# Peptides against a protein of PDB entry 1EMU: the designs that were tried, part 116

Target 1, 132 residues: chain A of PDB entry 1EMU
Amino acid sequence: PPYLKWAESLHSLLDDQDGISLFRTFLKQEGCADLLDFWFACTGFRKLEPCDSNEEKRLKLARAIYRKYILDNNGIVSRQTKPATKSFIKGCIMKQLIDPAMFDQAQTEIQATMEENTYPSFLKSDIYLEYT

## One batch from the design tools (peptide; made by RFdiffusion4, then SolubleMPNN)

Design b2_p27_4_s2 (from b2_p27_4 with E3A E5K L7E E12K N17L)
Fold by OpenDDE base, seed 3:
Structure b2_p27_4_s2 (fold): chain B 132 residues (1-132), chain A 27 residues (1-27)
Amino acid sequence: as target 1 above (132 residues)
Amino acid sequence: SEAEKEEEEEEKLLEELIEEAIAEAGK
């Protein structure tokens, strides 16, 4: 069943609607929901094709992601991303150089954070164990 | 204010982006 695959990899968990729902609920309880929201924001952003019609939208989205997750020094995402990574993103925003991959490094770092902390905790949580 | 409206628009776009990305996961 799918819940067994969730225990095998974070990728499997994040590739399942039920898995995402349970994991997000768990993260909200832990005050770390921004980790997952940021991860999906990065994924969604990367999928947007850069073109003239999307230029303004992509800039607004990049700025929104930056302001909500990177600029907030008290946020979990900001605390779990490297200063150089945050500086790079800031530079892209300031220069309006909005490459689809501009958040890739930050997404990788947040993914590593989930892999090492919240994901293992989720697999030991009541919400997951009661589901199984 | 105009600045507040702009920020609200950006926040709404972000929420929509996340919701869509989640909805597309698992396809």
Scores: peptide ipSAE 0.716, ipTM 0.934, DockQ to the pose 0.961
Fold by OpenDDE base, seed 4:
Structure b2_p27_4_s2 (fold): chain B 132 residues (1-132), chain A 27 residues (1-27)
Amino acid sequence: as target 1 above (132 residues)
Amino acid sequence: SEAEKEEEEEEKLLEELIEEAIAEAGK
């Protein structure tokens, strides 16, 4: 069953609607749902093809991601991303150089945070165990 | 203010982006 695959890798968990739902609920209880939301924001952003019609939208989205998750030094995402990574993103925003991959490094760092902390905790949580 | 309106619009776009990304991941 899918829940067994969730225990094998975070990738499997995040490739399943039920898995995502349960994990997000868990993260909300732990006060760190922004980790997952940011991760999906980065994925969604990278999939947007740069074109003339999307230029304004992509810039607005990049600004939104930056302001919500990177700019706030007290936020969980900001605390779990490296200063150089945050500075790079800021630079892209200021220069209005909005490459689809501009959040890739930050996403990688947040993914590592989840892999090392919240994902293992989720597998030990009542939410997951009751689902099995 | 105009700045507040712009931030609100950006926030809405972000929420939609996340929802769409989650939906796509489950396919």
Scores: peptide ipSAE 0.715, ipTM 0.933, DockQ to the pose 0.930
Fold by OpenDDE base, seed 5:
Structure b2_p27_4_s2 (fold): chain B 132 residues (1-132), chain A 27 residues (1-27)
Amino acid sequence: as target 1 above (132 residues)
Amino acid sequence: SEAEKEEEEEEKLLEELIEEAIAEAGK
């Protein structure tokens, strides 16, 4: 069953609607849902093809991601990303150089945080265990 | 204010981006 694949890798969990739903619920209870939301924001942003017609929207999205997750020093995403990574993102925003991959390093760092902390905890949670 | 409206628009775009990304991931 799918829940066994979820225990094998975070990738499998995040490639399943039921898995995403349960994991997001768990993260909300733990007060760290921003980790997952940021991860998906980065994924969605990278998929946007840059062109003249969507330049303004891409800039607005980049600014939104930066302001919500990176700029907030009290936020969990900010606390779990390296200063150099945050500085790079800030630089891209300030220069309005909005490359589709500009959040890749931050996404990698947040993914590592989930792999090391919240993902293992989820597999030990009542939410997951009761589902199995 | 105009600045507040701009931030709200950005927030809405972000929310939509996340929801779309989640929807796509499960397919």
Scores: peptide ipSAE 0.717, ipTM 0.934, DockQ to the pose 0.944
Fold by OpenDDE base, seed 1:
Structure b2_p27_4_s2 (fold): chain B 132 residues (1-132), chain A 27 residues (1-27)
Amino acid sequence: as target 1 above (132 residues)
Amino acid sequence: SEAEKEEEEEEKLLEELIEEAIAEAGK
């Protein structure tokens, strides 16, 4: 069943609607839902191919991601991303050089955080265990 | 204010981006 695949990898969990829903609920209870939201924001952003018609929207989105997750020093995402990574993103925003991959390093770091902390905890949570 | 409107638009765009990304992940 799918729940067994979720325990095999975070990738499998995040590739399943039920898995995502349960994991997000868990993260909300832990006060760190921003980790997952940021991860999906990065994924969604990277899928937006640059073109003349969406340049302004892409800039707005990049700025929104930066302001909500990176700039907030009290936020979980900011605390779990390296200063150099945050500085790079800031530079992209300031220079308005919005590459689809500009959040890749930050996403990788947040993914690692989830892999090492919240994902294992989720697999031990009542939410997951009761689902199984 | 104008700045508040811009921030609200950005927040809305971000919310939509996240929800859409989540929706696509399950497909």
Scores: peptide ipSAE 0.715, ipTM 0.934, DockQ to the pose 0.935

Design b2_p27_4_s3 (from b2_p27_4 with E2M L7E E8K N17L E19K)
Fold by OpenDDE base, seed 5:
Structure b2_p27_4_s3 (fold): chain B 132 residues (1-132), chain A 27 residues (1-27)
Amino acid sequence: as target 1 above (132 residues)
Amino acid sequence: SMEEEEEKEEEELLEELIKEAIAEAGK
């Protein structure tokens, strides 16, 4: 069943609508749902193909991601991303150099945080165990 | 204000982006 695959990899969990729903609920209880939302924001952003018609939209989205997750020093995403990574993102926005991959390093760092902390905790949580 | 409107628009765009990304996951 799918729940067994969820225990094998975070990738499998995030590739299943039910898995995402349960994991996000768990993260909200832990006060760290921003980790997952940021991860999906980065994925969605990278999928946007740069073109003349969406340049302004992409810039606005980049600013939004930066302001919500990177700029707030009290936020969990900010606390779990390296200063150099945050500085790079800031630089891209200030220079209006909005490459589709500009959040890739930050996404990698947040993914590692989930892999090492929240994902293992989720697999030990009542919400997951009761689902199985 | 103009700044508030800009921030509101950015937040709405971000929420839509996340929703769409989640919806595409698992397909």
Scores: peptide ipSAE 0.720, ipTM 0.936, DockQ to the pose 0.971
Fold by OpenDDE base, seed 3:
Structure b2_p27_4_s3 (fold): chain B 132 residues (1-132), chain A 27 residues (1-27)
Amino acid sequence: as target 1 above (132 residues)
Amino acid sequence: SMEEEEEKEEEELLEELIKEAIAEAGK
């Protein structure tokens, strides 16, 4: 069943609507839902093919992601991303060089944070155990 | 203000982006 796959990999958890829902609920309780939201924001952003018709939208989205998650020094995402990574993103925004992959490194770092901390905790949580 | 409207628009775009990304997961 899907819930067993969730325990085998974070990828499996994030590839299931029910898994995402439960994990997000757990993260909200832990005050770190921004980790998952940022991760999906990066995924969604990367999937947007750059073209003349969506250039303005992509810039706005990039700026929104930057302002909400990277610029906020007290935010969990900002605290779990390396200074060099944040500086690179800032540079892209300032120069308006909006490559689809501009958040890849940050997403990787946040994914590692989840893998090492919140994901294991989720598998030990009441919300997951009660679901199984 | 113009700045407030810009920030609101960006936030709405971001919310939609996240919702769509989650909706596409597992497909």
Scores: peptide ipSAE 0.720, ipTM 0.936, DockQ to the pose 0.962
Fold by OpenDDE base, seed 1:
Structure b2_p27_4_s3 (fold): chain B 132 residues (1-132), chain A 27 residues (1-27)
Amino acid sequence: as target 1 above (132 residues)
Amino acid sequence: SMEEEEEKEEEELLEELIKEAIAEAGK
């Protein structure tokens, strides 16, 4: 069953609607849902193909991601991303150089945070165990 | 203010982006 795959890899968990729902609920209870939201924001952003018609939208999205998750020094995402990574993103925003991959490093770092902390905790949580 | 409206729009765009990204996951 899918829940067994969720325990095998975070990728499997995040590739399942039920898994995402349960994991996000868990993260919300832990006060760190921003980790997952940021991860999906990065994924969604990278999938937007740059073109003349969506240039403004992509810039707005990039600024939104930056302001909400990177610029907020009290935020969990900001605390779990390296200064050099945040500086790079800031530079992209300031220069208005909005490459689809501009958040890739930050996403990787946040994914590692989840892998090392919240994902293992989720697998031993009441939410997951009651589902199984 | 104009700045507040711009930030609100960005937040709405972000919310939709995340929502759609989650919706596409697993497909």
Scores: peptide ipSAE 0.720, ipTM 0.936, DockQ to the pose 0.970
Fold by OpenDDE base, seed 4:
Structure b2_p27_4_s3 (fold): chain B 132 residues (1-132), chain A 27 residues (1-27)
Amino acid sequence: as target 1 above (132 residues)
Amino acid sequence: SMEEEEEKEEEELLEELIKEAIAEAGK
């Protein structure tokens, strides 16, 4: 069943609507849902193909992601991203150089955080175990 | 204010982006 695949990789968990729902619920209980929301924000942002018609939208989105997750020093995403990574993103925003891959390094660091901490904890949680 | 309106728009765009990204996962 799908829940067994979820235990094999984070990728499998995040490629399943039920898995995402359960994991996000767990993260909310742990006060760290921003990790997953940021991860999906980065994925969604990267999929937006740059063109004349969406340039303003992409800039607004980049600024929103930066302000909510990177600039907020009290946020878990900010605490789990390296200063050099945050500085690079800030530079892109200030220069208005909005490359689709500008959040890739930050996404990688947040993914590693989930892999090392929240994902293993989820697999030991009541919400997951009761589902199995 | 103009700044508040811009921030609100950015927040709405971000929420939509995340929602759609989650919806696309697993398709």
Scores: peptide ipSAE 0.719, ipTM 0.936, DockQ to the pose 0.953

Design b2_p27_4_s4 (from b2_p27_4, 8 letters changed)
Fold by OpenDDE base, seed 1:
Structure b2_p27_4_s4 (fold): chain B 132 residues (1-132), chain A 27 residues (1-27)
Amino acid sequence: as target 1 above (132 residues)
Amino acid sequence: MEKEKEEKEEEELLEELIKEAISEAGK
């Protein structure tokens, strides 16, 4: 069953609607749902193919992601991303150089955070165990 | 006020981006 695959990898968990729902609920209880939201924001952003018609939209989205998760020093995403990574993103925003991959490093760092902490904890949580 | 409008729009775009990304996962 899918829940067994969720325990095999975070990738499997994040590739399942039920898994995402349960994991996000868990993260909200832990006060760190922003980790997952940021991760999906990065994924969604990268999928937006640059073109003349969406240039402004992509810039707005990049600014939104930056302001919501990177600029906020009190946010968990900001605390779990390296200064150099945040500086790079800031530079992209300031220069309006909005590459689809501009959040990749930050996403990787947040993914590592989940892999090391929240994902293992989720697999030991009541919400997951009761689902099994 | 203009800044607030801009930030509101950005927030709405972000929310939709996340929702869409989640909805596409697992398909």
Scores: peptide ipSAE 0.724, ipTM 0.935, DockQ to the pose 0.966
Fold by OpenDDE base, seed 5:
Structure b2_p27_4_s4 (fold): chain B 132 residues (1-132), chain A 27 residues (1-27)
Amino acid sequence: as target 1 above (132 residues)
Amino acid sequence: MEKEKEEKEEEELLEELIKEAISEAGK
């Protein structure tokens, strides 16, 4: 069943609607749902193909991601990303150089945070164990 | 006031982006 695949790979968990729902509920209880929301924000952003018609929209989205997750020093995402990574993103925003991959390093770091902390905790949580 | 309107629009765009990304996951 899918829940067994979730225990073998975070990727499998995040590639399943039920898995995402349970994991997000768990993260919200732990006060760190922003980790997952940021991860999906980065994924969604990277999928937006740059073109003349969506340049302004992409810039607005980049600024939104930056302001909500990177700039807020009290946020879990900001605390779990490297200063150099945050500085790079800030530079892209300030210079309005909005490459689809500009959040890739930050997404990688947040993914590592989930792999090391919240994902293992989720697999030990009542919400997951009761689902199995 | 204008800045506040801009930030509100950005927040709405972000919410839609996340919702869409989650919706597409697992398809």
Scores: peptide ipSAE 0.724, ipTM 0.935, DockQ to the pose 0.964
Fold by OpenDDE base, seed 3:
Structure b2_p27_4_s4 (fold): chain B 132 residues (1-132), chain A 27 residues (1-27)
Amino acid sequence: as target 1 above (132 residues)
Amino acid sequence: MEKEKEEKEEEELLEELIKEAISEAGK
């Protein structure tokens, strides 16, 4: 069953609608749903092809991601991203150089955070165990 | 008010981005 694959890798969990739903619910209970939301924001952002017609939209999105997750010093994403990574993102925003990969390093760091902390905890959670 | 409006728009764009990314996962 899919839930067994979820225990094998975070990738499998995040590639399943039910898995995402349960994991997000768990993260909300833990007060750290922003980790997952940021991860998906980065994924979605990277998929946007730069062009003249969406330049402004991409800039707005980049700003939104930055303000919501990076700039918020009280947020878990900010706390789990390295200063150099955050500074790089800030630089991109300020210079309006919005590369599709500008959040890749931050996404990697947040993914590592989930891998080491919330993902293992999820597999021990009542919500997951009751599902299985 | 202009700043607030801009930030509101950005927030809405972000929410949509996340929603779409999640919806595409696993497909």
Scores: peptide ipSAE 0.724, ipTM 0.935, DockQ to the pose 0.967; fails the geometry check
Fold by OpenDDE base, seed 4:
Structure b2_p27_4_s4 (fold): chain B 132 residues (1-132), chain A 27 residues (1-27)
Amino acid sequence: as target 1 above (132 residues)
Amino acid sequence: MEKEKEEKEEEELLEELIKEAISEAGK
């Protein structure tokens, strides 16, 4: 069943609607749902194809992601991303150079955080265990 | 006021982006 695959990899968990729902609920209880929201924001952003009609929207989205998760020094995403990564993103925003991959490094770092901390904890949680 | 309007719009765009990304996961 799918829930067994969730225990095999974070990738499997995040590739399942039920898995995402349960994991996000867990993260909310832990006060760190921003980790997952940021991860999906990066994924969604990367999928947006750059074009003339999309330029303004992409810039606004990049600014939103930056302001919400990177600029907030007290936020969990900011605390779990490296200074050089945050500086790079800031530079892209300031220069208005909005490459689809501009958040890739930050996403990788946040993914690693989840892999090492919240994901293992989720597999031990009542939410997951009661679902199985 | 203009700044607040801009930030609100950006936040709404971000919310929709996240929702869409989640909805597409696993497809």
Scores: peptide ipSAE 0.723, ipTM 0.934, DockQ to the pose 0.967

Design b2_p27_5_s1 (from b2_p27_5 with T1S E2V K5E M22L E25K M26I)
Fold by OpenDDE base, seed 3:
Structure b2_p27_5_s1 (fold): chain B 132 residues (1-132), chain A 27 residues (1-27)
Amino acid sequence: as target 1 above (132 residues)
Amino acid sequence: SVEEEALEKAFEPPTPLADTPLVKKIL
């Protein structure tokens, strides 16, 4: 069943809508749902192909992601991303140079955080174990 | 901010292949 695949890799968990739902519920209970929300925001942002017609909108979205997750020093995403990574993102926003990959490093760091901490904890959680 | 408010109202994790509600709302 899918829940066994979820235990094999975070990738498998995040590739399943039911898995995402349970994992997000768990993260919310732990006060760190922003990790997953940011991860998906980065994915969604990267999927937007740059063109003349969406340049302003892409900048607006990048700014929104930056303001919510990176600029908030009290936020878990900000605390789990390296200063150089946040500085790079800030630079992109300030220069209005919005490459689709501008959040890739931050996404990688947040993914590592989930891999090392919240994902293993999820697999040991009552919400997951009771689901199985 | 208007942008942050849009994030709070619109964003829910979709499937990996779907556009995020945040993206859809901002665009």
Scores: peptide ipSAE 0.031, ipTM 0.653, DockQ to the pose 0.045
Fold by OpenDDE base, seed 2:
Structure b2_p27_5_s1 (fold): chain B 132 residues (1-132), chain A 27 residues (1-27)
Amino acid sequence: as target 1 above (132 residues)
Amino acid sequence: SVEEEALEKAFEPPTPLADTPLVKKIL
């Protein structure tokens, strides 16, 4: 069953809509839902191909991601990303150089945080265990 | 806001993680 695959890898969990829903519910209880939301935001951003017609929209999206997750020093995403990474993102936005890969390093760091902490905790949670 | 709407659209689960080099590298 799918829930067994979720325990094998975070990849399997995040490829399953039901898995995502349960994991996000768990993260909300832990005050860490922004980790997952930021991760998906980065993925969505990277999928947007740059062109003259969407340049302004891509800039606005990048700015939104930055303001919501990176700029907030009290946020979980900000606390789990390195200063150099945050500085790089800020630089891109200030210079209006919006490369599709500009959030890659931050996404990597947040993914590592989930792998090391919240994902293992989820597999031991009542939410997951009662589902199985 | 326009920025908030754009952010919501970027959240599009489920995502085929295997399609991105970044995810493949980490997982």
Scores: peptide ipSAE 0.035, ipTM 0.668, DockQ to the pose 0.060
Fold by OpenDDE base, seed 5:
Structure b2_p27_5_s1 (fold): chain B 132 residues (1-132), chain A 27 residues (1-27)
Amino acid sequence: as target 1 above (132 residues)
Amino acid sequence: SVEEEALEKAFEPPTPLADTPLVKKIL
């Protein structure tokens, strides 16, 4: 069953709509749903290929992601990303150099946080165990 | 807001992890 695959890898969990929903619910209870939301925001941003017609929209999206997750020093995403990574993103925003990969390092660091901490905790949680 | 709308559009789960370069590097 799918829940067994979820325990095998974070990949399997995040490729399953039910898995994502359950995991996000768990993260929200732990006060760290922003980890997953940021991860998906970065993925969505990277999919937007730059062109003359969407430059302004891409900049606005980058700013939104930055303001929501990176700029807030009290936020979990900010606490789980390295200062150099956040500084790089800030630089991109300030210089309006909006490369599709500008959030890649931050996304990597947040993914590692989930892989090493919240994902294992999820597999030990009542919400997951009751689902099994 | 315009930025919130853009953020909502960017958040499109489920997104196949196999298609994300960063996932390939970590997982």
Scores: peptide ipSAE 0.113, ipTM 0.705, DockQ to the pose 0.062
Fold by OpenDDE base, seed 1:
Structure b2_p27_5_s1 (fold): chain B 132 residues (1-132), chain A 27 residues (1-27)
Amino acid sequence: as target 1 above (132 residues)
Amino acid sequence: SVEEEALEKAFEPPTPLADTPLVKKIL
């Protein structure tokens, strides 16, 4: 069943709508749903291929992601990303140099946080165990 | 706002996740 695959890898969990829903619910209870939301935001942003007609839209989206997750010093994403990574993103926003990969390092760091902490905790949680 | 709407769209899970280069690199 799918729930067994979720325990094998975070990849399998995040590729399943039911898995995502349960995991996000768990993260909300732990006060860190922003980790997952930011992760998906980065993925969505990277898929927007730059062209002449969408530069302004891409800039606005990048700025939104930056303001919501990176700029908030009290936020879980900001606390779990390195200063150099945040500074790089800020630089991209200020210079309006919006490469599709500009959030890759931040996404990597947040993914590592989930892999090492919240994902294992989820697999031990009542919400997951009761689902099995 | 347009900016908020764009952000919400970015939250949608990719299908399949395996098609994301960064996911392949990290996982």
Scores: peptide ipSAE 0.103, ipTM 0.695, DockQ to the pose 0.058

Design b2_p27_5_s2 (from b2_p27_5, 9 letters changed)
Fold by OpenDDE base, seed 4:
Structure b2_p27_5_s2 (fold): chain B 132 residues (1-132), chain A 27 residues (1-27)
Amino acid sequence: as target 1 above (132 residues)
Amino acid sequence: SVEEEALKLSFEPPTPLADTPLVKKIL
């Protein structure tokens, strides 16, 4: 069953709608749903290929992601990303150089946080165990 | 705002972002 695959890798979990729902519920209880939301925001942003018609919209989206997750130093995403990474993103926003990959390093760092902490905890949680 | 709306759509999986009404308007 799919729940066994979820235990094999975070990738398998995040590729399953039911898995995502359960994991996000768990993260909300832990006060760290922003980790997952940011991860998906980065993925979604990267999929928006730049063109003349969406340049302004892409800038606004990048700015929104930056303001919500990176700029807020009280947020878990900000606390789990390195200063150099945040500075790079800030630079992109200020210079209005909005490359689709501008959040890649931050996404990698947040993914590592989930891999090392929240994902293993999820597999030990009542939410997951009761599902199995 | 467009900014807030775009942000919400970005992290509401599993619907592909490209399939959302907002993205369709942009592209």
Scores: peptide ipSAE 0.034, ipTM 0.635, DockQ to the pose 0.045
Fold by OpenDDE base, seed 2:
Structure b2_p27_5_s2 (fold): chain B 132 residues (1-132), chain A 27 residues (1-27)
Amino acid sequence: as target 1 above (132 residues)
Amino acid sequence: SVEEEALKLSFEPPTPLADTPLVKKIL
């Protein structure tokens, strides 16, 4: 069953809508839902092909992601991303150089946080165990 | 709105993208 695959890898969990839903519910209880939301935001942003017609839109989206997750020093995403990574993102926005991959390092760091802490905890949670 | 678009991105399920950090880790 799918829930067994979720225990084998974070990828399997995040590739399943039911898995995402349960994991996000767990993260909300832990006050860490922003980790997952930011991760998906980065993925979605990278999918946007840059062109002259959407340059302003991509800049605004990048700025929105930055302001919501990175700029908030009390936020879980900000606390789990390195200063150099946050500085790089800020630099891209200030220079208006919005490469599709500009959030890759931050996404990697947040992914590592989930792999090391919240994902293992989820597999031990009542939410997951009662589902199985 | 920009905020609405950002929220939509946050809930978009993953598609097979070889260049994503998660996929790179698996490969």
Scores: peptide ipSAE 0.035, ipTM 0.661, DockQ to the pose 0.058
Fold by OpenDDE base, seed 3:
Structure b2_p27_5_s2 (fold): chain B 132 residues (1-132), chain A 27 residues (1-27)
Amino acid sequence: as target 1 above (132 residues)
Amino acid sequence: SVEEEALKLSFEPPTPLADTPLVKKIL
């Protein structure tokens, strides 16, 4: 069953809508749902191909992601991203140079955080074990 | 609102992780 695949890799978990839902519920209980929300926000942002007609929209979305997750020094995403990474993102926003990959490093760092901490914890959690 | 749209990105349906270069790099 899919839940066994979820235990094999974070990749398998995040590739499954039910897995994502359960994992997000767990993260909410742990007060760190922003990790996953930010991760998907980055993915969604990167998928917006830049063009003349969506330049303003992409900038606004980048600003929103930045303000919500990066600028909030008390947020879990901010605490789990390196200063240089956050500085780079800030620079992109300030210069209005919005490359689709501008959040890649931050997304990488947050993914590593999940791999090392919340994902293993999820597999040991009652919510996952009771689901199985 | 722009914030609402940004939040919508966070709730996008599962994207094949194979299409995410970062996933390939880390996982």
Scores: peptide ipSAE 0.033, ipTM 0.669, DockQ to the pose 0.062
Fold by OpenDDE base, seed 5:
Structure b2_p27_5_s2 (fold): chain B 132 residues (1-132), chain A 27 residues (1-27)
Amino acid sequence: as target 1 above (132 residues)
Amino acid sequence: SVEEEALKLSFEPPTPLADTPLVKKIL
């Protein structure tokens, strides 16, 4: 069943709508939902290929992601990303150099946080165990 | 709005491993 695949890899969990929903509920209870929301925001942003017609839109979206997750020093995403990574993102936005991959390092660091901490905790949580 | 679109990205549906290079790198 899908819940067994979720325990085999974080990818399997994040590739399943039911898994995502359950995991996000768990993260929200732990005050960590922004980790997952940011991760998907980065993925979605990277899929927006740059062109002349969407340059302003992409810049605005990058700014929104930055303001919501990176700029807030009290936020979990900010606390789980390295200063150099956050500085790089800030630089991209300030210089208006909006490469599709500009959030990749931050996304990697947040993914590592989930893989090493919240994902294992989820598999030990009542919400997951009751689902099995 | 920019905020609405950002929220949409945050709740983007799952993507295959082939389209998620960062997942491939770590997992």
Scores: peptide ipSAE 0.033, ipTM 0.668, DockQ to the pose 0.061

